# Designs tried in a protein design run: peptides against a protein of PDB entry 4Y8H. Part 12

Target 1, 196 residues: chain A of PDB entry 4Y8H
Amino acid sequence: TSIMAVTFKDGVILGADSRTTTGAYIANRVTDKLTRVHDKIWCCRSGSAADTQAIADIVQYHLELYTSQYGTPSTETAASVFKELCYENKDNLTAGIIVAGYDDKNKGEVYTIPLGGSVHKLPYAIAGSGSTFIYGYCDKNFRENMSKEETVDFIKHSLSQAIKWDGSSGGVIRMVVLTAAGVERLIFYPDEYEQL

## One batch from the design tools (peptide; made by RFdiffusion4, then SolubleMPNN)

Design b2_p30_4_s1
Fold by OpenDDE base, seed 5:
Structure b2_p30_4_s1 (fold): chain B 196 residues (1-196), chain A 30 residues (1-30)
Amino acid sequence: as target 1 above (196 residues)
Amino acid sequence: SAAEAARRREEAERAAEAAAEAAAAARRTL
């Protein structure tokens, strides 16, 4: 897996590859690693597909309940719920989560939740097995307050490099753009990103 | 009835497929 979320001028973009492994084998199933937990709060998932889906489902339920009682939760609130679940289940959980969201007050925010259930707020985050190959690239090329187009290109190039070197990453690159204007899903195919 | 047996079979096949997919999901790593 190669996943990332990047804050930019107008919000945040989440990105992921789609490759799934089953034991020692790469499955041809295109998996969506970008999961909605609220209208403008999403997560990137790495690790156990089942465990991370279960966590995301629980978070979604909690945020729906929260919304019914108190209105729209902040991205920080969502990250806190993820953090508690990941920490409480750390001994039996293989999960790496990036939480990203947009609201009018805080704009785009990114929270990374590595193994162990800590939480870290960052301007951008990378995770998964492919992330190890792109730390240097991302550090060199990330800029604050990029345009949407610059941020899409940054994510596309970053994930392309991760996929190139990580046998556990590949398939399509999916993105979710979260802004004041709404939610936009993007998809990029191998023929497009392999040449970058 | 034959129609009831067919519906029960289709429901069992859907349940088996869902169970197989859930079992496959439990073994998947992202």
Scores: peptide ipSAE 0.353, ipTM 0.722, DockQ to the pose 0.371; fails the geometry check
Fold by OpenDDE base, seed 2:
Structure b2_p30_4_s1 (fold): chain B 196 residues (1-196), chain A 30 residues (1-30)
Amino acid sequence: as target 1 above (196 residues)
Amino acid sequence: SAAEAARRREEAERAAEAAAEAAAAARRTL
């Protein structure tokens, strides 16, 4: 897996590869690792597909209940719920989660939740097995307050590099753009990003 | 009836397929 989320001028963009491994290393190119937990709060998932899905489902339910009682939750609130679930289940849970969201008050925010259930607010985050290959690239090329287009390109290039080196990453690159204007889903195929 | 036996077999096959898919999903790593 190669996943990332990047804050930019107008919000946040999540990105992921689509490769999934099952027992005998069947690489599936179909998996969506970008999961909605609220209208403009999403997560990137790495590790156990089942465990991370179960957590995301619980968080989604919690945020729906929260919304009915208190209005729209903050991204920080969502990250806190993820953190608690990941920390409480850390001994039986294989999960690396990046939470990203947009609201009018806080704009785009990114929270990374590595194994063990800590939470870290960052301007951008990378995770998964492919992330190890792109730390240097991301550090060199990330800029605060990029445009949407610059951020899409940054994510596309970063994930392309991760996929080139990580056998556990590949397929399509999916992105979700979260801004005041709404939610936009993007997809990039191998023929496009492999040439970068 | 033969029709009830056929429906029960189809339900059992669907349940077995769903269980196999759930078991496969439990083994997936992202």
Scores: peptide ipSAE 0.351, ipTM 0.717, DockQ to the pose 0.385; fails the geometry check
Fold by OpenDDE base, seed 4:
Structure b2_p30_4_s1 (fold): chain B 196 residues (1-196), chain A 30 residues (1-30)
Amino acid sequence: as target 1 above (196 residues)
Amino acid sequence: SAAEAARRREEAERAAEAAAEAAAAARRTL
């Protein structure tokens, strides 16, 4: 897996590869690793597909309940719910999660939740097995307050490099753009990003 | 009735499919 979320001028963009491995290393299944937990709060998932889906489902439920009682939750609130679930289950959970969201007050925010259930607020985050290959690239090329287009290109290039080196990453690159304007899903195929 | 037996078979097939998908999902790594 190669996943990332990047804050930019108008919000946040999540990105992921789609490769799924099984115990026999069958990597040909396309999987959506970008999961909605609220209208403009999403997560990137790495690790166990089942475990991370279960966590995301629980978070979604909590945020729906929160919304009914208190109104729209902050991205920080969502990250806190993820953190508690990941921390409480850390001994039996293989999960690396990036939480990203947009609201009018806080704009785009990114929280990374590595194994162990710590939480870190960052201007951008990368995770998954492919992330190890792109730390240097991301650190060099990330800029604060990029345009949407610059951020899409940054994510596309970053994930392309991760996929190039990580055998556990590949397929399509998916993105979710979260802004005041709403939610936009993007998809890029190998024929496009392999040329980068 | 034959209709009840057909519904029970369809429910059993859906349950078996869901169980198979859940078992497959448990083996997936992202």
Scores: peptide ipSAE 0.347, ipTM 0.717, DockQ to the pose 0.345; fails the geometry check
Fold by OpenDDE base, seed 1:
Structure b2_p30_4_s1 (fold): chain B 196 residues (1-196), chain A 30 residues (1-30)
Amino acid sequence: as target 1 above (196 residues)
Amino acid sequence: SAAEAARRREEAERAAEAAAEAAAAARRTL
């Protein structure tokens, strides 16, 4: 897996590859690793597909309940719920989660939740097995307050490089753009990004 | 009967497929 989320001028963009493995074998099954937990709060998932889906489902339910009582939750609130679930289950959980969201008050925010259930707020985050190959690239090329187009290109190039080196990453690159204007899904195919 | 044996085979095949799919899902890593 190669996943990332990047804050930019107008919000945040999440990105992921789609490759799934089954045990020791690479499955050619295209998986959506970008999961909605609220209208403008999403997560990237790595590790156990079943465990991370179960966590995301619990978070989604919690945020729906929260919304009914208190109004729209912040991205920080969502990250806190993920953190508690990941920390409480850390001994039996293989999960790396990036939480990203947009609201008018806080704008785009990114929280990374690595194995062990710590939480870290960052301008951008990368995770998964492919992330190890792109730390240097991302550090050199990330800029604060990029345009949407610059941020899409940054994520596309970063994930392309991760996929090139990580045998556990591949398939399509999916993105979710979260802004004041709404939610936009993007998809890029191997023929488009392998040439980068 | 041959019809009961066929139904038992079909149920066993469906159960084996469901178990294989559940096992594959449990081992799926992102």
Scores: peptide ipSAE 0.359, ipTM 0.724, DockQ to the pose 0.411; fails the geometry check

Design b2_p30_4_s3
Fold by OpenDDE base, seed 1:
Structure b2_p30_4_s3 (fold): chain B 196 residues (1-196), chain A 30 residues (1-30)
Amino acid sequence: as target 1 above (196 residues)
Amino acid sequence: DEEERRRREEEERRRREEEERRRAAAERFL
């Protein structure tokens, strides 16, 4: 897996590959690793497909309950729920999660939750097995307050490089753009990103 | 009777452990 989320001028963009592995084998199944937990709060998932889906489902339920009582949750609130679930289940959970969201007050925010259930707020985050290959690239090329187009290109190039080097990453690149204007889903196919 | 019961319990435990290993090997990772 190669996943990332990047804050930019107008919000946040999440990005992911789609490859799934089964033991030592690459499964031909394309998975959506970008999961909605609220209208403008999403996560990137790495690790166990079942475990990370279960966590995301619980978070979605908690945020629905929160919304009914208190109104729209912040991205920080969502990250706190993820953190607690990941920390409480750390001995039996193989999960790396990036939480990202947009609201009018806080704008785009990114929280990374590595194995062990710590939480870190960052301008951008990368995770999954492919992330190890792109730390240096991302550090050199990330800029604060990029345009939407610049941020899409940054994620596309970053994930393309991760996929190139990580045998556990591949398929399509999916993105979710979260802004004041709404939610936009993007998809890029191998024929486009392999040429980068 | 007790040795045969212990053998059956150990075979059932081994079978469960093998099924759990097969499930873990069939687990999908992202």
Scores: peptide ipSAE 0.350, ipTM 0.727, DockQ to the pose 0.542; fails the geometry check
Fold by OpenDDE base, seed 2:
Structure b2_p30_4_s3 (fold): chain B 196 residues (1-196), chain A 30 residues (1-30)
Amino acid sequence: as target 1 above (196 residues)
Amino acid sequence: DEEERRRREEEERRRREEEERRRAAAERFL
């Protein structure tokens, strides 16, 4: 897996590859690793497909309950719920999660929750097996307050490089753009990104 | 018989190991 989330001028963009593995084998299943937990709060998932889906489903339920009582949760609140679940289950959970969201007060925010259930707020985060190949690229090329287009290109190039080197990453690149204007889903195919 | 108990324990262990292998082989990773 190669996943990332990047804050930009108008919000946040999540990105993921779609490759799924089964043991040592690449499964012929294109997985959506970008999961909605609230209208403008999403996560990127790495690790166990079942475990991370179960966590995301629980978080979605908690955020729905929260919304009914207190109104729209902050991205920080969502990240805290993820953190608690990941930390409490750390001995039985293989999960690396990036939480990203947009609200009018805080704008785009990114929280990374690595193995062990710590939480870190960052301007951008990368995770999954492919992320190890792109730390240097991302550090060199990331800028704060990029445009939407610059951020899409940054994610596309970053994930393309991760996929190139990581045998456990590939397929399509999916993105979710979270802004004041709403939610936008993007998809890029191998023929578009392999030549970058 | 202790031999029948040992055979049952070994068969149960083999079943658990096969189930764990089947679960691991069916488990999808991202």
Scores: peptide ipSAE 0.335, ipTM 0.719, DockQ to the pose 0.622; fails the geometry check
Fold by OpenDDE base, seed 5:
Structure b2_p30_4_s3 (fold): chain B 196 residues (1-196), chain A 30 residues (1-30)
Amino acid sequence: as target 1 above (196 residues)
Amino acid sequence: DEEERRRREEEERRRREEEERRRAAAERFL
């Protein structure tokens, strides 16, 4: 897996590859690793497909209940729920989560939750097995307050490099753009990003 | 009795390890 979330001028963009592996090394190019937990709060998932889906489902349900009682949760609240679930289950859980969301008060926010269930607020985060290959690239090329287009290109190039080096990453690049204007899903195919 | 108990415990452990390996082999990773 190669996943990332990047804050930008108008909000946040999540990005992911789509490859899944099994113990038999069956690669699937179709898996959606970008999961909605609230209207403008999403996560990137790495690790166990089942475990991370179960966590995301619990968080989604929790945020629905929260919304009914208190109104729209903050991205920080969502990250706290993820953190609690990941930390309490850390001994039986293989999960790496990036939480990202947009609201009018806080704008785009990114929280990374690595193995062990710590939480870190960052201007951008990368995770998954492919992330190890792109730390230097991301550090060099990330800028605060990029445009949507610059941020899409940054994510596309970053994930392309991760996929190039990580055998556990590949397929399509999916993105979710979260802004005041709403939610937009993007998809980029190998024929486009492999040439970068 | 003790040798048969030890054989059963080793067979149960092997079955559990095989089931865990089978579960891990069927598990999808992102």
Scores: peptide ipSAE 0.342, ipTM 0.723, DockQ to the pose 0.550; fails the geometry check
Fold by OpenDDE base, seed 4:
Structure b2_p30_4_s3 (fold): chain B 196 residues (1-196), chain A 30 residues (1-30)
Amino acid sequence: as target 1 above (196 residues)
Amino acid sequence: DEEERRRREEEERRRREEEERRRAAAERFL
């Protein structure tokens, strides 16, 4: 897996590859690793497909309940729920999650929740097995307050590089753009990103 | 009784090992 979330001028963009593995082998399955937990709060998932789906489902339920009682949750609130679930179950979970969201008050925010259930607020985050190959690229090329287009290109290039080197990453690149204007899903196929 | 108990324990162990192998082989990672 190669996943990332990047804050930008108008919000946040999540990005992911779609490759799924079974043990050490590539499974012939395209997975959506970008998962909605609230209207403008999403996560990137890495690790166990089952564990991370279960966590996301629980978080989604908690945020729905929260919304009914208190109104729209913050991205920080969502990240806290993820953190608690990942920390409490750390001995039985293989989960690496990036939480990203947009609200009018806080704008785009990114929280990374690595194995062990810590939480870190960052201007951008990368995770998954492919992330190890792109730390240097991302550090050199990330800029604060990029445009949507610049951020899409940054994510596309970053994930393309991760996919080139990580046997556990590949397929399509998916993105989710979260802004005041709404939610937009993007998809990029190998024929486009492999040439970058 | 003791041989039947040992056979059941060995069969349960084999079943658990096979179930664990099947679970590990069916486990999907992102």
Scores: peptide ipSAE 0.343, ipTM 0.720, DockQ to the pose 0.608; fails the geometry check

Design b2_p30_5_s2
Fold by OpenDDE base, seed 4:
Structure b2_p30_5_s2 (fold): chain B 196 residues (1-196), chain A 30 residues (1-30)
Amino acid sequence: as target 1 above (196 residues)
Amino acid sequence: MEKEKKEEEEKEKKKKKEEEEEEKLKKQRL
């Protein structure tokens, strides 16, 4: 897996590859690693497919209950729910989660939740097995307050490089753009990103 | 008798497929 979320001028963009593995076998299964937990709060998932899906489903349920009682949760609130679940299950959980969201008050926010259930607020985050190959690229090329187009390009190039080097990453690149204007889903196929 | 046996075999095949799919999901990594 190669996943990332990047804050930009108008919000946040999440990005992921789609490759799924089963043991030592690379499945041609195109999975969606970008999971909605609220209207403008999403997560990137890495590690156990089942465990990270179960966590995301529980978080979605908690945020629906929260919304019914208190109104729209902040991205920080969502990240806190993920953090507690990841910390409580840390001994049995192999998960790397990036939480990202947009609201009018806080704008685009990114929270990374590595193994062990710590939470870190960052301008951008990368995770998964492919992330190890792109730390230097991301650090060099990330800028605060990029345009949407610059941020899409940054994520596309970053994930393309991660996929190139990580045998556990590949398929399509998916993105989710979260802004005041709404939610936009993007998809990029191998024929496009392999030439980058 | 023959209809009930076919319904039991179909239920058992369905259950076995669901267990195989669940086992595959538990082994999937992102």
Scores: peptide ipSAE 0.385, ipTM 0.752, DockQ to the pose 0.788; fails the geometry check
Fold by OpenDDE base, seed 5:
Structure b2_p30_5_s2 (fold): chain B 196 residues (1-196), chain A 30 residues (1-30)
Amino acid sequence: as target 1 above (196 residues)
Amino acid sequence: MEKEKKEEEEKEKKKKKEEEEEEKLKKQRL
């Protein structure tokens, strides 16, 4: 897996590859690693597909309950719920999660939740097995307050490089753009990003 | 009788398919 989320001028963009493995075999299953937990709060998932889906489902339920009582949760609140679940289940859970969201007060925010259930707020985050190959690229090319287009290109190039080096990453690149205007889903195919 | 048996067979087939998808999901790694 190669996943990332990047804050930009108008919000946040999540990005993921789609490759999934089943046991010892690379399943050619195009998985959606970008999961909605609230209207403008999403996560990137790595590790166990089942475990990270179960966590995301529980978080979604908690955020629905929260919304009914208190109104729209912050991205920080969502990240806290993920953190608790990941920490409580750390001994049985193989999950790497990036939480990202947009609200009018805080704008785009990114929280990374690595193995062990710590939480870190960052201007951008990368995770999964492919992330190890792109730390230097991301650090060199990330800028604060990029345009949407610059941020899409940054994520596309970053994930393309991660996929090139990580045998556990590949398929399509999916993105989710979270802004004041709403939610936009993007998809990029190998024929487009392999040439980068 | 015959309609109820078909509805039960469809429910059982749906349940078995959901269980197979869940078992596949348990073995999937992202």
Scores: peptide ipSAE 0.382, ipTM 0.751, DockQ to the pose 0.777; fails the geometry check
Fold by OpenDDE base, seed 2:
Structure b2_p30_5_s2 (fold): chain B 196 residues (1-196), chain A 30 residues (1-30)
Amino acid sequence: as target 1 above (196 residues)
Amino acid sequence: MEKEKKEEEEKEKKKKKEEEEEEKLKKQRL
């Protein structure tokens, strides 16, 4: 897996590869690793597909309950719920999660939740087995307050490099753009990113 | 009889498909 989320001028963009493995084999199954937990709060998932789906489902339920009582949750609130679930289950959980969201007050925010259930607020985050190959690229090319187009390009190039080196990453690149204007889903095929 | 048997067979097929999908999910890594 190669996943990332990047804050930019107008919000946040999540990105992921789609490759799934089953046991020791690379499955040709395309999986959506970008999961909605609220209208403008999403996560990137790595590790166990079942465990990370179960966590995301629980978080979605908690955020729906929160919304009914208090109104729209902040991205920080969502990250706290993820952190608690990941920390409480750390001994039995194989999950790496990036939480990203947009609200009018805080704009785009990114929280990374590595193995062990710590939480870190960052301007951008990368995770999964492919992330190891792109730390140096991301550090050199990330800028704060990029345009949407610059951020899409940055994510596309970053994930393309991760996929190139990580045998556990591949398929399509999916993105979710979260802004004041709403939610936009993007998809990029191998023919578009393998040449980068 | 025939309607009830057909509805039961459809429920069993649905349940078996859900169990197979759940078992596949448990073995998947991202």
Scores: peptide ipSAE 0.383, ipTM 0.749, DockQ to the pose 0.782; fails the geometry check
Fold by OpenDDE base, seed 1:
Structure b2_p30_5_s2 (fold): chain B 196 residues (1-196), chain A 30 residues (1-30)
Amino acid sequence: as target 1 above (196 residues)
Amino acid sequence: MEKEKKEEEEKEKKKKKEEEEEEKLKKQRL
């Protein structure tokens, strides 16, 4: 897996590859690793498909309950719920989760939840097995307050490089753009991103 | 009888498919 989320001028963009593995084998199954937990709060998932789905489903339920009582949760609140679940299950959970969201007050925010259930707020985050190949690229090319187009290109190039080197990454690149204007889903196919 | 047996067989096929999909999901890594 190669996943990332990037804050930009108008919000946040999440990005992921789609390759899944089954044991030691690469599965040809394309999975959506970008999971909605609220209207403008999403996560990137890495590790166990089942465990990270179960966590995301629990978080979604908690945020629905929160919304019914208090109104729209902040991205920080969502990241806290993920943190608690990841920390409580740390002995059985091998998951890397990036939480990203947009609200009118805080704009785009990114929280990374590594193994062990810590939470870190960052201007951008990368995770999964492919992320190890792109730390230097991302650090060199990330800028604060990029345009939507610059941020899409940054994520596309970053994930293309991760996929090139990580055998556990590949398929399509998916993105979710979260802004004041709403939610937009993007998809990029191998024929486009392999040429980058 | 024949309708009930067919509905039960469809429920059992659905349950078995859901169990097979869940077992596949348990082995999948992202």
Scores: peptide ipSAE 0.385, ipTM 0.750, DockQ to the pose 0.796; fails the geometry check

Design b2_p30_5_s3
Fold by OpenDDE base, seed 4:
Parts: C-alpha cells; sequence; structure tokens
Structure b2_p30_5_s3 (fold): chain B 196 residues (1-196), chain A 30 residues (1-30)
C-alpha cells in the first residue's frame, strides 16, 4: 500500500493505490483504500483489509450517532475515535490509518495513526509499505497552501514513485478531494501515472 | 415444500458465499 493525505489551500486531498495482496500473492483486485466515515471525513487504510474495514465501520457508526446527538463531528473527533480503537486493539491489529477531513472552521486537517495507536496532526501524511520510498520526495516537494491542481499533481507524482518501487503497491491511483464545495473522487490509471 | 426447499438452499448458498468472502477478506492486506 501507498497512501497519503495532503492539506492544501481549499481543503484536503486523500490519495491511495488500489493493489491488494492475499498471503504471498498480489491480488488483481482493485480495492478502494479511501473510506468515508462521514460526509467530509475520510480515511486512508493500510495493513489488514479486514481489521481496517472493521475499524472504519465502527468509526462511521460512532460518527453517525455523534451527528444525531451533537451535530457534525470535527476531524479531530474522528481521529480520536480511530486512535482509541487502534490503541485498544494494538496487540491484534496491523493497521496504519490516515484520517483527513474538511470543515469550515478548521479547514483541511490530516491526522496519522501509525501502528500502536498514537495520533499525530500533520500538514500532510504518508503511510503504507510504499511510503518508505517517497519520504524524501514528499519532504522536498510539499508546500503549504498549494492549489487543488498542484496538490493533485504532488499526490500523483508521489504515489507514482511509491508504486514504481513498492511491489505491494499498484493498480489505479484514487483521490478524494474534500473542500467547502463538497466531495470529489478522482481516478488515474497506470497509462497516465507510470510516465511521470 | 419445493419452494421452502429452494429458499433454504438459496439461504445456505448465500451464507456460504458470505463466509467465503469473510475468509478472503481476513487474508487480504492493503
Amino acid sequence: as target 1 above (196 residues)
Amino acid sequence: EEEEEEEEEEEEEEEKRKKEEEERLKKQRL
């Protein structure tokens, strides 16, 4: 897996590859690693497909209950729920999660939840097996307050490089753009990003 | 009787498919 979330001028963009593995084999199944937990709060998932799906489902349920009682949750609230679940299950959980969301008050926010269930607020985050190959690229090329287009290009190039070097990453690049205007899903195919 | 047997067979096949999907998901890594 190669996943990332990047804050930008108008919100946040999540990005992921789509490759899954089954045991020692690369599965040809395209998986959506970008999971909605609320209207403008999403996560990137890495590690166990089952464990991260179960966590995301529980978080989604908690945020629905929260919304009915208290109104729209903040991205920080969502990240706290993820953190608690990841920390409580840390001994049996192989998950790396990036939580990202947009609201009018806080704008785009990113929270990374590595193995062990710590939480870190960052201007951008990268995770998964492919992330190890792109730390240096991301650090050099990330800028605060990029445009949507600059941020899409940054994520596309970053994930393209991760996919190129990580045998556990590949397929399509998916993105989710979260802004005041709403939610937008993007998809980029190998023929487009392999040439970068 | 034949309709009840067909409904029971369809339910058993659906439960089997769900179980196979869960077992596949448990082996998947992202």
Scores: peptide ipSAE 0.385, ipTM 0.746, DockQ to the pose 0.820; fails the geometry check
Fold by OpenDDE base, seed 1:
Structure b2_p30_5_s3 (fold): chain B 196 residues (1-196), chain A 30 residues (1-30)
Amino acid sequence: as target 1 above (196 residues)
Amino acid sequence: EEEEEEEEEEEEEEEKRKKEEEERLKKQRL
């Protein structure tokens, strides 16, 4: 897996590869690693598909309940719920989660939740097995307050490099753009990103 | 009787499909 989320001028963009492995390394399944937990709060998932789905489902339920009682949750609230679940289940959980969201007050926010259930607010985050190959690239090329197009290109190039080196990453690159204007899903095929 | 047996068979097949999907999901890594 190669996943990332990047804050930019108008919000946040999540990005992921689609490769999944099953048992003895069958990489033939395309999975959506970008999961909605609220209208403008999404997560990137790495590790166990089952465990990360179960966590995301619980978080989604908690955020729906929160919304009914208190109105729209902040991205920080969502990250806190993820943190608690990841911390409580840390002994059985192999998950790396990036939480990202947009609201009018806080704009785009990114929270990374590594193994152990810590939470870190960052201007951008990368995770998964492919992330190890792109730390240097991301640190060199990330800029604050990029345009949407610059941010899409940054994520596309970053994930392309991760996929190139990580055998556990590949397939399509999916993105979710979260802004005041709404939610936009993007997809890029191998022919579009392998040439980068 | 035949409609009830067909509904029970469809429910059993759906439950089996759900279990197989859950088992597949348990083996999947992202």
Scores: peptide ipSAE 0.384, ipTM 0.746, DockQ to the pose 0.760; fails the geometry check
Fold by OpenDDE base, seed 5:
Structure b2_p30_5_s3 (fold): chain B 196 residues (1-196), chain A 30 residues (1-30)
Amino acid sequence: as target 1 above (196 residues)
Amino acid sequence: EEEEEEEEEEEEEEEKRKKEEEERLKKQRL
């Protein structure tokens, strides 16, 4: 897996590859690693597909209950719920999660939840097995307050490099753009990103 | 009776599909 989320001038963009493995075999299954937990709060998932889906489902349920009682949750609230679940289940859980969301008050926010269930607020986050290959690229090329287009290009190039070096990453690049205007899904195919 | 048997068979097939999907998901890594 190669996943990332990047804050930009108008919100946040999540990005992921789509490759999955089954045991020791690369499954040619295109998976959606970008999971909605609320209207403008999404996560990137890495590690166990089952574990991270179960966590995301529980978080979605909690945020629905929260919304009915208190109104729209903040991205920080969502990240806290993820953190608690990941920390409480850390001994039986293989999950790496990036939480990202947009609201009018806080704008785009990114929280990374690595193995062990810590939470870190960052201007951008990268995770998964492919992330190890792109730390240097991301550090060099990330800028605060990029445009949507600049941020899409940054994510596309970053994930392309991760996929190039990580055998556990590949397929399509999916993105979710979260802004005041709403939610937008993007998809990029190998022919578009392998040439980068 | 025949409609109830068809509904029970459809429910059993749906439950089986859900279990098979869950078992597949348990073996998948992202």
Scores: peptide ipSAE 0.386, ipTM 0.748, DockQ to the pose 0.744; fails the geometry check
Fold by OpenDDE base, seed 2:
Structure b2_p30_5_s3 (fold): chain B 196 residues (1-196), chain A 30 residues (1-30)
Amino acid sequence: as target 1 above (196 residues)
Amino acid sequence: EEEEEEEEEEEEEEEKRKKEEEERLKKQRL
């Protein structure tokens, strides 16, 4: 897996590869690793498909309950719920999660939740087995307050490099753009990004 | 009787499909 989320001028963009492996590390399925937990709060998932889906479903339920009582949750609130679940289940959980969201007050925010259930707020985050190959690229090329187009290109190039080196990453690149204007889903195919 | 047997068979097939999907999901890694 190669996943990332990047804050930019107008919000945040999440990105993921789609490769899914089974016990023999054979890519048998194309999956959506970008999961909605609220209208403008999403997560990237790595590790156990079942465990990370169960966590995301529980978080979605908690955020729906929160919304009914208090109104729209902040991205920080969503990240706290993820952190609690990941920390409580840390002994049985193999998961790396990036939480990202947009609201009018805080704009785009990114929270990374590595193995062990810590939480870290960052301008951008990368995770999964492919992330090890792109730390240097991301550090060199990330800029604060990029345009939407610059941020899409940054994510596309970053994930392309991760996929190139990580045998556990591949398929399509999916993105979710979260802004004041709404939610936009993007998809990029191998023929486009392999040439980058 | 025949309608009840058809509904029970459809429910058993749906439960089997759900279990097979759950088992597949448990073996998947992202």
Scores: peptide ipSAE 0.375, ipTM 0.742, DockQ to the pose 0.761; fails the geometry check

